# Ledger of designs, part 82: peptides against a protein of PDB entry 7C96

Target 1, 73 residues: chain A of PDB entry 7C96
Amino acid sequence: PVIPDDFRCPISLELMKDPVIVSTGQTYERTCIEKWLQAGHGTCPKTQQTLTSTVLTPNYVLRSLIAQWCEAN

## One batch from the design tools (peptide; made by RFdiffusion4, then SolubleMPNN)

Design b2_p26_6_s4 (from b2_p26_6, 11 letters changed)
Fold by OpenDDE base, seed 4:
Structure b2_p26_6_s4 (fold): chain B 73 residues (1-73), chain A 26 residues (1-26)
Amino acid sequence: as target 1 above (73 residues)
Amino acid sequence: AVAALNEPLSEEEAKALAEAVKAAIA
């Protein structure tokens, strides 16, 4: 079935497995955003806003929603 | 165009963003 947009990583375009929130509030797949940051980028890929922190916060709510969706589909 | 905080990207914009990011981290 069609993956809801909110469940897909803006970078990989795939269903997120380990979604993390950046300082701008946007969510990405952990591995994707880590590579972006490690490459020396300090902006949010989607919004191009400057990141005020490089801390990545697990999006547990989204993880649960994705899991529920996967079970139903 | 730059996406707003809770504004969804079109499929075309999403693909363009993905490709741009992939190129930037390569």
Scores: peptide ipSAE 0.498, ipTM 0.832, DockQ to the pose 0.311
Fold by OpenDDE base, seed 5:
Structure b2_p26_6_s4 (fold): chain B 73 residues (1-73), chain A 26 residues (1-26)
Amino acid sequence: as target 1 above (73 residues)
Amino acid sequence: AVAALNEPLSEEEAKALAEAVKAAIA
């Protein structure tokens, strides 16, 4: 089935397994955004806004929604 | 184009972004 856009990482374009929220409010797969940051980037990939923090906050609501979707599909 | 806040990207834009980022972190 088609994966809902909101469930796909903007970087990998795949279903997110460990979605995390960056300071701009955008959500990415943890592994993807960590690699982006480790590569020396300090901006949000999708919006190009400067990240005010490198803290990654787990998006538990989205994780739950994705899990529910996976169970149903 | 650059997405603002929660503005959705077209499929083409999404793919372009993904490829650009992947290339940058490779």
Scores: peptide ipSAE 0.483, ipTM 0.824, DockQ to the pose 0.287
Fold by OpenDDE base, seed 1:
Structure b2_p26_6_s4 (fold): chain B 73 residues (1-73), chain A 26 residues (1-26)
Amino acid sequence: as target 1 above (73 residues)
Amino acid sequence: AVAALNEPLSEEEAKALAEAVKAAIA
């Protein structure tokens, strides 16, 4: 089935399993964004905005929506 | 073009971004 764009990580382009929100409000797969940060980058991959924080917040709402979609597909 | 908040990327732009990030992470 076609994966909704909002459910795909901007980096992996795959269905997110552990979506996290960065300080800019963008959401990525945890493993992807962690690797990006560990590589020394301090910007948001998608928007190129400087991150004001490296804290990654779990996107529970999106996780739930993805789970619901997976149940139906 | 750089994506703005809540602005979706085209499929082509999305793929380009993904490849660029993956290369940078390596």
Scores: peptide ipSAE 0.480, ipTM 0.821, DockQ to the pose 0.296
Fold by OpenDDE base, seed 3:
Structure b2_p26_6_s4 (fold): chain B 73 residues (1-73), chain A 26 residues (1-26)
Amino acid sequence: as target 1 above (73 residues)
Amino acid sequence: AVAALNEPLSEEEAKALAEAVKAAIA
């Protein structure tokens, strides 16, 4: 089935398994954004806004929505 | 163009972003 756009990581373009929120409010796959940060980048890939924090917050609501979608499809 | 807050990317823009990021972290 077609994956909803909001369920796909902006970097991998795949269904997110461990979605995390960055300081700008955008959500990415944890592995993808960690690689971006480790490469020395301090901006949000999608918006190019400077990240005020490198803390990655698990997006549990989105994780649950994705899980529900996967169960139904 | 760069996406603004709460602005969805077109499929083509999304692919371009993904490729740019992948290249930058390679």
Scores: peptide ipSAE 0.500, ipTM 0.832, DockQ to the pose 0.283

Design b2_p26_7_s1 (from b2_p26_7, 20 letters changed)
Fold by OpenDDE base, seed 3:
Structure b2_p26_7_s1 (fold): chain B 73 residues (1-73), chain A 26 residues (1-26)
Amino acid sequence: as target 1 above (73 residues)
Amino acid sequence: DEKRKEELEKKKKELEENLKIANSRL
C-alpha cells in the first residue's frame, strides 16, 4: 500500500520508526536528523529555517498514528 | 577573512544538501 507522505521522513523518504520533532516543528527520523546535525548543519532540512535548539523531541503522537496504519495495512 | 569564508562554505554546503533532498522527493 501507498505510505502517507506525512509518515515519511523528509530526508530518507522512508516510513519513520523513531520520529522526532525539531525546534521548527518539523518531524524527521531520529537517525537522519542526527546525521544532518553532526555534519555541521544548523538549519531545518525541509524549511531551511535556523534551528534555535538542537534538542530532538520524540513525536509520540505520530509514532502512534504510524503504528495504527501499519496494523491496518 | 577566514571566519567569513567558513560561514560562506557552510551556507553553500547546506544549500546543496537542501536541493538534494528537495529533488529526491520528485
Scores: peptide ipSAE 0.045, ipTM 0.526, DockQ to the pose 0.083
Fold by OpenDDE base, seed 4:
Structure b2_p26_7_s1 (fold): chain B 73 residues (1-73), chain A 26 residues (1-26)
Amino acid sequence: as target 1 above (73 residues)
Amino acid sequence: DEKRKEELEKKKKELEENLKIANSRL
């Protein structure tokens, strides 16, 4: 089955397992965005906007949607 | 100024990485 684009991490392009939201509203795989931030970057990989915060918020809704999709497929 | 130079290099690096990510997208 084709994985919905919204379920793929903009960085890894793989199905997200631990999606987190950044200050710009974009969602990434936790490990991917953490590595990006640890490398010293302060922008959103996808939009290139400056992050107003480095706080990563778990996207529980998306996590649930992905889980449901995985069970159905 | 060394500090300004470092900031410039940082921004350059970020731009390059962003482009790399963008170009790798489907």
Scores: peptide ipSAE 0.048, ipTM 0.524, DockQ to the pose 0.082
Fold by OpenDDE base, seed 5:
Structure b2_p26_7_s1 (fold): chain B 73 residues (1-73), chain A 26 residues (1-26)
Amino acid sequence: as target 1 above (73 residues)
Amino acid sequence: DEKRKEELEKKKKELEENLKIANSRL
């Protein structure tokens, strides 16, 4: 089955396992965005907007949706 | 100004990575 684009990390292009939300509202795989931030970047990879915070918030809703999709497929 | 040079390089790198990510989604 085709994986919904919203379920893929904008960086890795893979199905997200631990989706997290950045200050701009975009969601990425935790490990991917952490590496991006650790590399010294202060912008959102997808939107290029400056991050107001480097705090990463778990996207539990998306995690649940992905889990449900995986179970059904 | 070394500080400006470094900042410019950082911005350049960010732009390159952002473009890389954007292009990968096509």
Scores: peptide ipSAE 0.052, ipTM 0.524, DockQ to the pose 0.107
Fold by OpenDDE base, seed 2:
Structure b2_p26_7_s1 (fold): chain B 73 residues (1-73), chain A 26 residues (1-26)
Amino acid sequence: as target 1 above (73 residues)
Amino acid sequence: DEKRKEELEKKKKELEENLKIANSRL
C-alpha cells in the first residue's frame, strides 16, 4: 500500500520508526536529524529555517499512527 | 579562513536545497 507522505522522513524518505519534532515543527527520523545536527547544521533540513533549539522532541502521536498503519498493512 | 567558511556555507546551503527539493516530491 501507499505510505502516507507524513509518515516518511524528509531526509531518508523512508517510513519513520522514531519520529522526532524539531523547533520548526517538522518531524524527522531521530537518527537522520541527529546526524544532520552533529554535522554542525543549525537549520531545518526541509524548511531551511534556523532552529531556535536543537532539542528533539519525540512525536509519540505520529509514532503511534505509523505503528497502527504498519499493523494494518 | 574566510574562504573555507564560505565553502562550508555553500555546501550547507546546497545540501539543504537538495533536501527541500526531495521533500517537495513527497
Scores: peptide ipSAE 0.056, ipTM 0.519, DockQ to the pose 0.040

Design b2_p26_7_s2 (from b2_p26_7, 16 letters changed)
Fold by OpenDDE base, seed 4:
Structure b2_p26_7_s2 (fold): chain B 73 residues (1-73), chain A 26 residues (1-26)
Amino acid sequence: as target 1 above (73 residues)
Amino acid sequence: DEERKEKLKKEEEKLKKNLEIANAKL
């Protein structure tokens, strides 16, 4: 079935396995955003907003939703 | 340095393309 857009990483365009939230509130696949940050970028890939923090917060809610979706589909 | 700058640019372009594709699918 079609993967909900909210479940896809804006960078990889794939179903997120380890979604994390950046300071702007956007969610990305951990590995993708980490690579982006490690490359020296200080902005949110999707919104282009400057990140106020490089801390990545696990999006457990989304992770759970994705898991539920995968189980149902 | 220039090498780092080029690398960064390349990655940004790659990301931009991905984002455009993602947005187009919406």
Scores: peptide ipSAE 0.065, ipTM 0.572, DockQ to the pose 0.044
Fold by OpenDDE base, seed 5:
Structure b2_p26_7_s2 (fold): chain B 73 residues (1-73), chain A 26 residues (1-26)
Amino acid sequence: as target 1 above (73 residues)
Amino acid sequence: DEERKEKLKKEEEKLKKNLEIANAKL
């Protein structure tokens, strides 16, 4: 089955396992965005907007949706 | 340190390409 684009990390292009939300509201795979931040970047990879915070918030809703999709397929 | 820098550069390039591909689909 075709994986919904919203379920793929903008960085890895893979199905997200641990989706997290950045201050701009965009969601990435945790490991991917952590590497980006650790590299010294302070912007959102997708939007180029400056991050007001480097806090990563788990996207539990998306995680649940992805899990449900995986179960159905 | 130079090796780390090179690795970081490659990772960054990979990221850029992935973002370009992803953004093209959006």
Scores: peptide ipSAE 0.029, ipTM 0.535, DockQ to the pose 0.048
Fold by OpenDDE base, seed 2:
Structure b2_p26_7_s2 (fold): chain B 73 residues (1-73), chain A 26 residues (1-26)
Amino acid sequence: as target 1 above (73 residues)
Amino acid sequence: DEERKEKLKKEEEKLKKNLEIANAKL
């Protein structure tokens, strides 16, 4: 079935396996956003807002929702 | 340093455009 937009990484456009939240509140696949940060960028890929922190916080709620969706489909 | 900043800005804008296009299609 169609993957919900909120379950797709804005960068990879794929179903997120390890979703993490950046300081702007946007969620990305961990590996994707890590590569972006390692490249020297200090902004949110989607919003272009400056990141106040480079800390990546696991989005456990979304991970759970995605897992449930995967099991059901 | 200014050249590096310009490069980063261009890359960020490029990504933003790509994301906007992708999001519009999804």
Scores: peptide ipSAE 0.046, ipTM 0.547, DockQ to the pose 0.042
Fold by OpenDDE base, seed 3:
Structure b2_p26_7_s2 (fold): chain B 73 residues (1-73), chain A 26 residues (1-26)
Amino acid sequence: as target 1 above (73 residues)
Amino acid sequence: DEERKEKLKKEEEKLKKNLEIANAKL
């Protein structure tokens, strides 16, 4: 079945396995956003807003929703 | 630093393309 758009990383366009939230509230796959930050960027890829912090917070709710979807499909 | 500049450019181009594709699918 078709993967919900909200379950895909904005960068990789793949189903997120380890979704994390940045300071702007946007969610990305951990690996993707880490690479972006390591490249020297200090902005949110999707919104271009400056990140107030480089801390990545696990999005447990979304992770759970994705897991449930995967189990059902 | 030329290498870093090229790396950054490629990353940005990749992101731009991916975002365009993602937005088109919405």
Scores: peptide ipSAE 0.062, ipTM 0.579, DockQ to the pose 0.045

Design b2_p26_7_s3 (from b2_p26_7, 16 letters changed)
Fold by OpenDDE base, seed 3:
Structure b2_p26_7_s3 (fold): chain B 73 residues (1-73), chain A 26 residues (1-26)
Amino acid sequence: as target 1 above (73 residues)
Amino acid sequence: EEERKKELEEKKEELKKNLEIADAKL
């Protein structure tokens, strides 16, 4: 089955397993955004907006939706 | 340091391409 685009990380383009939300509200795979931050970037990869915080918040809703999709397919 | 800067730039460009692909699909 075709993976919904909304379930793909903007960076890796792969199905997200541990989606996290940055301060701008965008969601990425945890490992991908961590690498971005570790590289010295302080902006949101997708929007280029400056991050007000480097805290990564788990996107439990999306994680649940992805899990449900995976179970059904 | 110049090589490091180049490496980071290449990674950034690769990321940009990935984001463009993602945006095109969404």
Scores: peptide ipSAE 0.074, ipTM 0.593, DockQ to the pose 0.046
Fold by OpenDDE base, seed 1:
Structure b2_p26_7_s3 (fold): chain B 73 residues (1-73), chain A 26 residues (1-26)
Amino acid sequence: as target 1 above (73 residues)
Amino acid sequence: EEERKKELEEKKEELKKNLEIADAKL
């Protein structure tokens, strides 16, 4: 089945397992964005906007939606 | 250290490529 674009990490292009939201509102796979930040970057990979915070907030809603999709497909 | 810098740059470029591909699919 075709994975919805919103369910793919912008970095890995794979189905997200642990989606997290950055300060810009974009969502990424936790592992991917953490590596980005650890590399010394302070911007949102997709939008290039400067992050006002490096706090990563779990996107529970999306995580649930992805889980439901996986169960159905 | 120079080797690490090179690896970091390669990873950065890989990320950019992935983002470009992702954007094209949206």
Scores: peptide ipSAE 0.091, ipTM 0.614, DockQ to the pose 0.046
Fold by OpenDDE base, seed 5:
Order: sequence, then structure tokens, then C-alpha cells
Structure b2_p26_7_s3 (fold): chain B 73 residues (1-73), chain A 26 residues (1-26)
Amino acid sequence: as target 1 above (73 residues)
Amino acid sequence: EEERKKELEEKKEELKKNLEIADAKL
């Protein structure tokens, strides 16, 4: 089965297990974005925009969609 | 410190490559 692009982390390019949303609205795998932030970066990896906040919000909807997709495939 | 800087740069380059690949797939 082909994994939908929206289900892949922009950084790892792998199916997201714990998707989180950054202040710019982009979604990443939690582990990936945390490593980026821990490295001292304050920008969105994909858009290069400065993050207005370093808070990571769980993308529950996407998480559910991915879970459903995994069950069906 | 020099090694840390090098490691960081390598991670940045890896990220850049991954993003480029992602952009190509999208």
C-alpha cells in the first residue's frame, strides 16, 4: 500500500507515529522536530519561518487518520 | 566544540536533503 504524503514526516519521510503541529501549522514527527529544536533552531524546518512558540501540539486528527489507514492496510 | 559544530552541520544538510526529497514527492 502507498503511504499518503500527508502521513509522512517532512523530515524523516516516514509514516508519522506521533504527529505534532508547530506554530507555523506544519506537522512533523515529534521526535524529529524535538531534535531540531534541541539543536538550537527556532525556525520551521519546512517553511524556514520563525516559530512564534516552541510548543508542540499533538495532531490528534492526523494521528487518528493514520491509525485508521494502518488498520485498513 | 568543533566536532559538535560539524555534527550540527551534517544534521542540517541531512535535513535539507530530506526536505528536498519530500518536496519532490509532494
Scores: peptide ipSAE 0.079, ipTM 0.599, DockQ to the pose 0.046
Fold by OpenDDE base, seed 2:
Structure b2_p26_7_s3 (fold): chain B 73 residues (1-73), chain A 26 residues (1-26)
Amino acid sequence: as target 1 above (73 residues)
Amino acid sequence: EEERKKELEEKKEELKKNLEIADAKL
């Protein structure tokens, strides 16, 4: 079935396995955003806003929703 | 360093394309 857009990483465009939230409120796949930060970028890939923090917060709600979707489909 | 810079730019461009695709779908 069709994967909901909200379940796809803005970078990889794939179903997120470990979604994390950045300071701007956007969610990305952990590995994708980590690579972005490691490359020396200090901005949010999607919004281009400067990140106030490099802390990556797990998006547990989204992770749960994705898990439920995967189980049902 | 020039090669590394080029690689990073290419990756950035690829990312930009991906983001554009994602934005178009959202």
Scores: peptide ipSAE 0.095, ipTM 0.622, DockQ to the pose 0.047

Design b2_p26_7_s4 (from b2_p26_7, 17 letters changed)
Fold by OpenDDE base, seed 2:
Structure b2_p26_7_s4 (fold): chain B 73 residues (1-73), chain A 26 residues (1-26)
Amino acid sequence: as target 1 above (73 residues)
Amino acid sequence: EEEELEKLEEERKKLEENLKKAESKL
């Protein structure tokens, strides 16, 4: 079935397994955004906004929604 | 697609390096 756009990582374009939120409010796959940050970038990949923090916050709600979707499809 | 992303990332890295240099002069 068609994967909802909100369930896809803006970087990998794949279904997120460990979604995390950056300071801009955008959500990415943890591994993808970590690689981006480790490369020395200080901006949000999707919005190009400067990150006020490099702290990554787990998006538990989205993780749960994705898991439920995967079970149903 | 992955190669295109890599190119964009390198470009952004360069831009951010320039920004850091500019900020250090403030």
Scores: peptide ipSAE 0.032, ipTM 0.511, DockQ to the pose 0.080
Fold by OpenDDE base, seed 3:
Structure b2_p26_7_s4 (fold): chain B 73 residues (1-73), chain A 26 residues (1-26)
Amino acid sequence: as target 1 above (73 residues)
Amino acid sequence: EEEELEKLEEERKKLEENLKKAESKL
C-alpha cells in the first residue's frame, strides 16, 4: 500500500524505522540525518533552516504511529 | 537512501559555490 507522506523520511523517501526530530521540528530517519550532519552540513535538509543544535531527539509518537500502520497494512 | 542524500549534497554545493562567486564580486 501507499506509505503516508508523514511516515517517509524527507531524505530517503522511505518508511522511517528510527525517526528523530531536529531543532527545526522536522523528522528524519536517524541514519539519513546523521550522514547529512557528518558531511559537514549545519542546516535542515528539507527547510534549509540553520540548526540551532545537532541533538537528535527520538520521535516516539511517530514511531508508534508507523508501527500501528505497519500492523494494519 | 544514499542517492537522495547525494542529490541534496550536490545541489547544496552548487548553490554555495554560486553564492561565493557572487559575494566575491561585492
Scores: peptide ipSAE 0.038, ipTM 0.510, DockQ to the pose 0.086
Fold by OpenDDE base, seed 5:
Structure b2_p26_7_s4 (fold): chain B 73 residues (1-73), chain A 26 residues (1-26)
Amino acid sequence: as target 1 above (73 residues)
Amino acid sequence: EEEELEKLEEERKKLEENLKKAESKL
């Protein structure tokens, strides 16, 4: 089935399994954004904004919504 | 997956280089 755009990682363009929010408010797949940060980057891949923090906050709501969608499809 | 990340990294590199060039002209 067609995956909702909000459920896709801006980097991998795949269904997110472990969505996390960065300081800019954008959500990415954890592994994708971690690789970006580990590469020494300090900006948001999508917006190019400077990250005020490297803290990755789990997007539990989105994770739940994705899980529900996966069960239904 | 890793390809998309690489594309973003290259794009960032270009932006940084452009900024560097601009700064050198100050």
Scores: peptide ipSAE 0.040, ipTM 0.519, DockQ to the pose 0.086
Fold by OpenDDE base, seed 1:
Structure b2_p26_7_s4 (fold): chain B 73 residues (1-73), chain A 26 residues (1-26)
Amino acid sequence: as target 1 above (73 residues)
Amino acid sequence: EEEELEKLEEERKKLEENLKKAESKL
């Protein structure tokens, strides 16, 4: 089945397993955004907006939705 | 995954270089 765009990481373009929210409100796969930050970047990969924080917040709602989708498909 | 990130990094580097050049012309 077709994976909803909102379920794909903007970086990997793959189904997210551990989605996290950055300060700009965008959601990425944890491993992807961590690599980006570790590379010394301080901007949002998708929007290029400056991150006000490097704190990554788990997107539990999206994670749950993805899990439900995976179970149904 | 890593390939896509690399592309983004390269793009960002290019943008930064362009900004540096633009700033030098001010």
Scores: peptide ipSAE 0.038, ipTM 0.518, DockQ to the pose 0.085

Design b2_p26_8_s1 (from b2_p26_8, 21 letters changed)
Fold by OpenDDE base, seed 5:
Structure b2_p26_8_s1 (fold): chain B 73 residues (1-73), chain A 26 residues (1-26)
Amino acid sequence: as target 1 above (73 residues)
Amino acid sequence: SKEEELKKVEEEIEKARKEELERKLA
């Protein structure tokens, strides 16, 4: 089955397992965005907007949607 | 990889930001 683009991390391009939201509202795989931030970057990979915060918020809604999709496929 | 490509873009943006900041401080 074709994985929906919204379910893929913009960085890894893989199905997200632990999706987190950054200050710009974009969602990434936790490990991917953490590595990006640890590398010293202060912008959103996808939009290049400056992050107002480096706090990562779990995207529970998306996590649930991905889980449901996986169950159906 | 996608990450590598994004990193390159970030580097260019950071370079531009640095230059802009330098101009403002000058």
Scores: peptide ipSAE 0.042, ipTM 0.515, DockQ to the pose 0.063
Fold by OpenDDE base, seed 4:
Structure b2_p26_8_s1 (fold): chain B 73 residues (1-73), chain A 26 residues (1-26)
Amino acid sequence: as target 1 above (73 residues)
Amino acid sequence: SKEEELKKVEEEIEKARKEELERKLA
């Protein structure tokens, strides 16, 4: 089935397994965004907005929604 | 990949900013 775009990491374009939210409100796969930050980037890959924080907040709601989708598909 | 392309864009922006700073310091 077609994966909803909101369930795909903007970087990897794959179904997110460990979605995290950045300061801009966008969600990415943890490993992807961590690599991005570790590379020294200070912007949000999707929006190009400057990150006000490098803190990554687990998106438990999305994680749950993805899990539910996987069960149904 | 998209990640690579995004990385390239960011690097170009960083490069431009650096060059701008260098010009100001020169």
Scores: peptide ipSAE 0.042, ipTM 0.512, DockQ to the pose 0.085
Fold by OpenDDE base, seed 3:
Structure b2_p26_8_s1 (fold): chain B 73 residues (1-73), chain A 26 residues (1-26)
Amino acid sequence: as target 1 above (73 residues)
Amino acid sequence: SKEEELKKVEEEIEKARKEELERKLA
């Protein structure tokens, strides 16, 4: 089945397994955003907004929604 | 550009995944 756009990482375009939220409120796959930050970037890949923090917060709600979708498909 | 930068990140991620798989198969 077709993966919902909101469930795909903006970087890898793959189904997110460990979604995390950045300071701008956007969500990415943990490994993807970590690599982006390690490359020296200080902006949000999707919005180009400057990150006020490099803290990554687990998106438990989205993780749950993705899990439910995976169970049904 | 932003798109080019994202592409490079994706390529690096894929390379890393491939290398890890190869190590596990050895």
Scores: peptide ipSAE 0.022, ipTM 0.499, DockQ to the pose 0.050
Fold by OpenDDE base, seed 2:
Structure b2_p26_8_s1 (fold): chain B 73 residues (1-73), chain A 26 residues (1-26)
Amino acid sequence: as target 1 above (73 residues)
Amino acid sequence: SKEEELKKVEEEIEKARKEELERKLA
């Protein structure tokens, strides 16, 4: 089945396993956004807005939705 | 990969912004 766009990481374009939210409200795969930040970037990959914080917050709701989708498909 | 493409684009944008800022501060 087709993976919902909201379940794909904007960077890897793959189904997210460990989704995290950045200060702009966008969600990415943890490993992808960590690499981006470690490279010294201070913007959101998708929106290009300046990040007010480099803190990554787990998106538990999305993680759960993805898990449910995976079990059903 | 898209990650690499985004990284390249961002680096170019940041470079331009940095240069502009330096000119304004000088």
Scores: peptide ipSAE 0.053, ipTM 0.521, DockQ to the pose 0.087

Design b2_p26_8_s2 (from b2_p26_8, 18 letters changed)
Fold by OpenDDE base, seed 1:
Structure b2_p26_8_s2 (fold): chain B 73 residues (1-73), chain A 26 residues (1-26)
Amino acid sequence: as target 1 above (73 residues)
Amino acid sequence: SMEEEKKKVEEEIEEAKKKEEERKLK
């Protein structure tokens, strides 16, 4: 089945396994955004807004939704 | 698309990391 766009990482375009929220409210795969930050970037890949923080917050709700979707599909 | 461009950037980052690791192993 077709993977919902909101379940795909904006960077990898793959189904997220460990979704995390950045300061701009956008969600990415943890590994992807960490690599982006490690490369020296201080902006949100999707919106290009400057990140006010580099803290990554687990998106538990989305993680749960993705897990449920995977079980059903 | 912008999404494809971001994926390319991710791949470039991964390749760079791989090259660095390979260099360190030699």
Scores: peptide ipSAE 0.041, ipTM 0.486, DockQ to the pose 0.039
Fold by OpenDDE base, seed 3:
Structure b2_p26_8_s2 (fold): chain B 73 residues (1-73), chain A 26 residues (1-26)
Amino acid sequence: as target 1 above (73 residues)
Amino acid sequence: SMEEEKKKVEEEIEEAKKKEEERKLK
């Protein structure tokens, strides 16, 4: 089935399994954003805003929503 | 598009890492 856009990582364009929130409030797949940062980028991939922190916070609410969608589809 | 470019970047990063790991192993 068609995956909702909000459930897709802005980088990989795939269904997120471990969604994390960056300082700008945007959510990405953990692996993708870690690679982005490791590559030397200091900005948010989607908004191009400078990250005030490199801390990645798990988006538990979105993780749950995705899990529910996966079970239903 | 922006999304297409980001996906390409992610793939390039992955390929580069793979080559580096192969170099270290051999």
Scores: peptide ipSAE 0.041, ipTM 0.481, DockQ to the pose 0.038; fails the geometry check
Fold by OpenDDE base, seed 5:
Structure b2_p26_8_s2 (fold): chain B 73 residues (1-73), chain A 26 residues (1-26)
Amino acid sequence: as target 1 above (73 residues)
Amino acid sequence: SMEEEKKKVEEEIEEAKKKEEERKLK
């Protein structure tokens, strides 16, 4: 079935397993955004906005929604 | 190096975008 856009990482374009929120409010797969930051980038991959923080906040709600979707599909 | 890692990440992102144009997720 077609994966909802909100469930896909903007970087990998794959179903997110460990979604995290950056300072711009965008959500990414943890491994993807960590690699981006470790590479020395200070911007949001999707929006190109400057990150005001390097803190990554787990998106527990989205994780749960994705899990529910996977159970149903 | 940092430059090599940066380039690799950028290439992965670009490749992912390319795949989106070629395929539809099911």
Scores: peptide ipSAE 0.038, ipTM 0.534, DockQ to the pose 0.514; fails the geometry check
Fold by OpenDDE base, seed 4:
Structure b2_p26_8_s2 (fold): chain B 73 residues (1-73), chain A 26 residues (1-26)
Amino acid sequence: as target 1 above (73 residues)
Amino acid sequence: SMEEEKKKVEEEIEEAKKKEEERKLK
């Protein structure tokens, strides 16, 4: 079935397994956003906004929703 | 699309990192 857009990483376009929230509130796959940051970027890939922090917060709610979706599909 | 471009950027980053690590190991 078609993966909901909100469950896909804006960078990899794949179903997120370890979704993390950046300072702008956008969520990405951890490995993807880490690579982006490690490459020297200081902006949010999706919004282009400057990140006020490089802290990545696990999006546990989304992780659970994705898990539920996977079980149902 | 913008998302497709971001995917390409990710791939470029990954390849660049791979090449850099490979170079250092030689």
Scores: peptide ipSAE 0.039, ipTM 0.496, DockQ to the pose 0.039

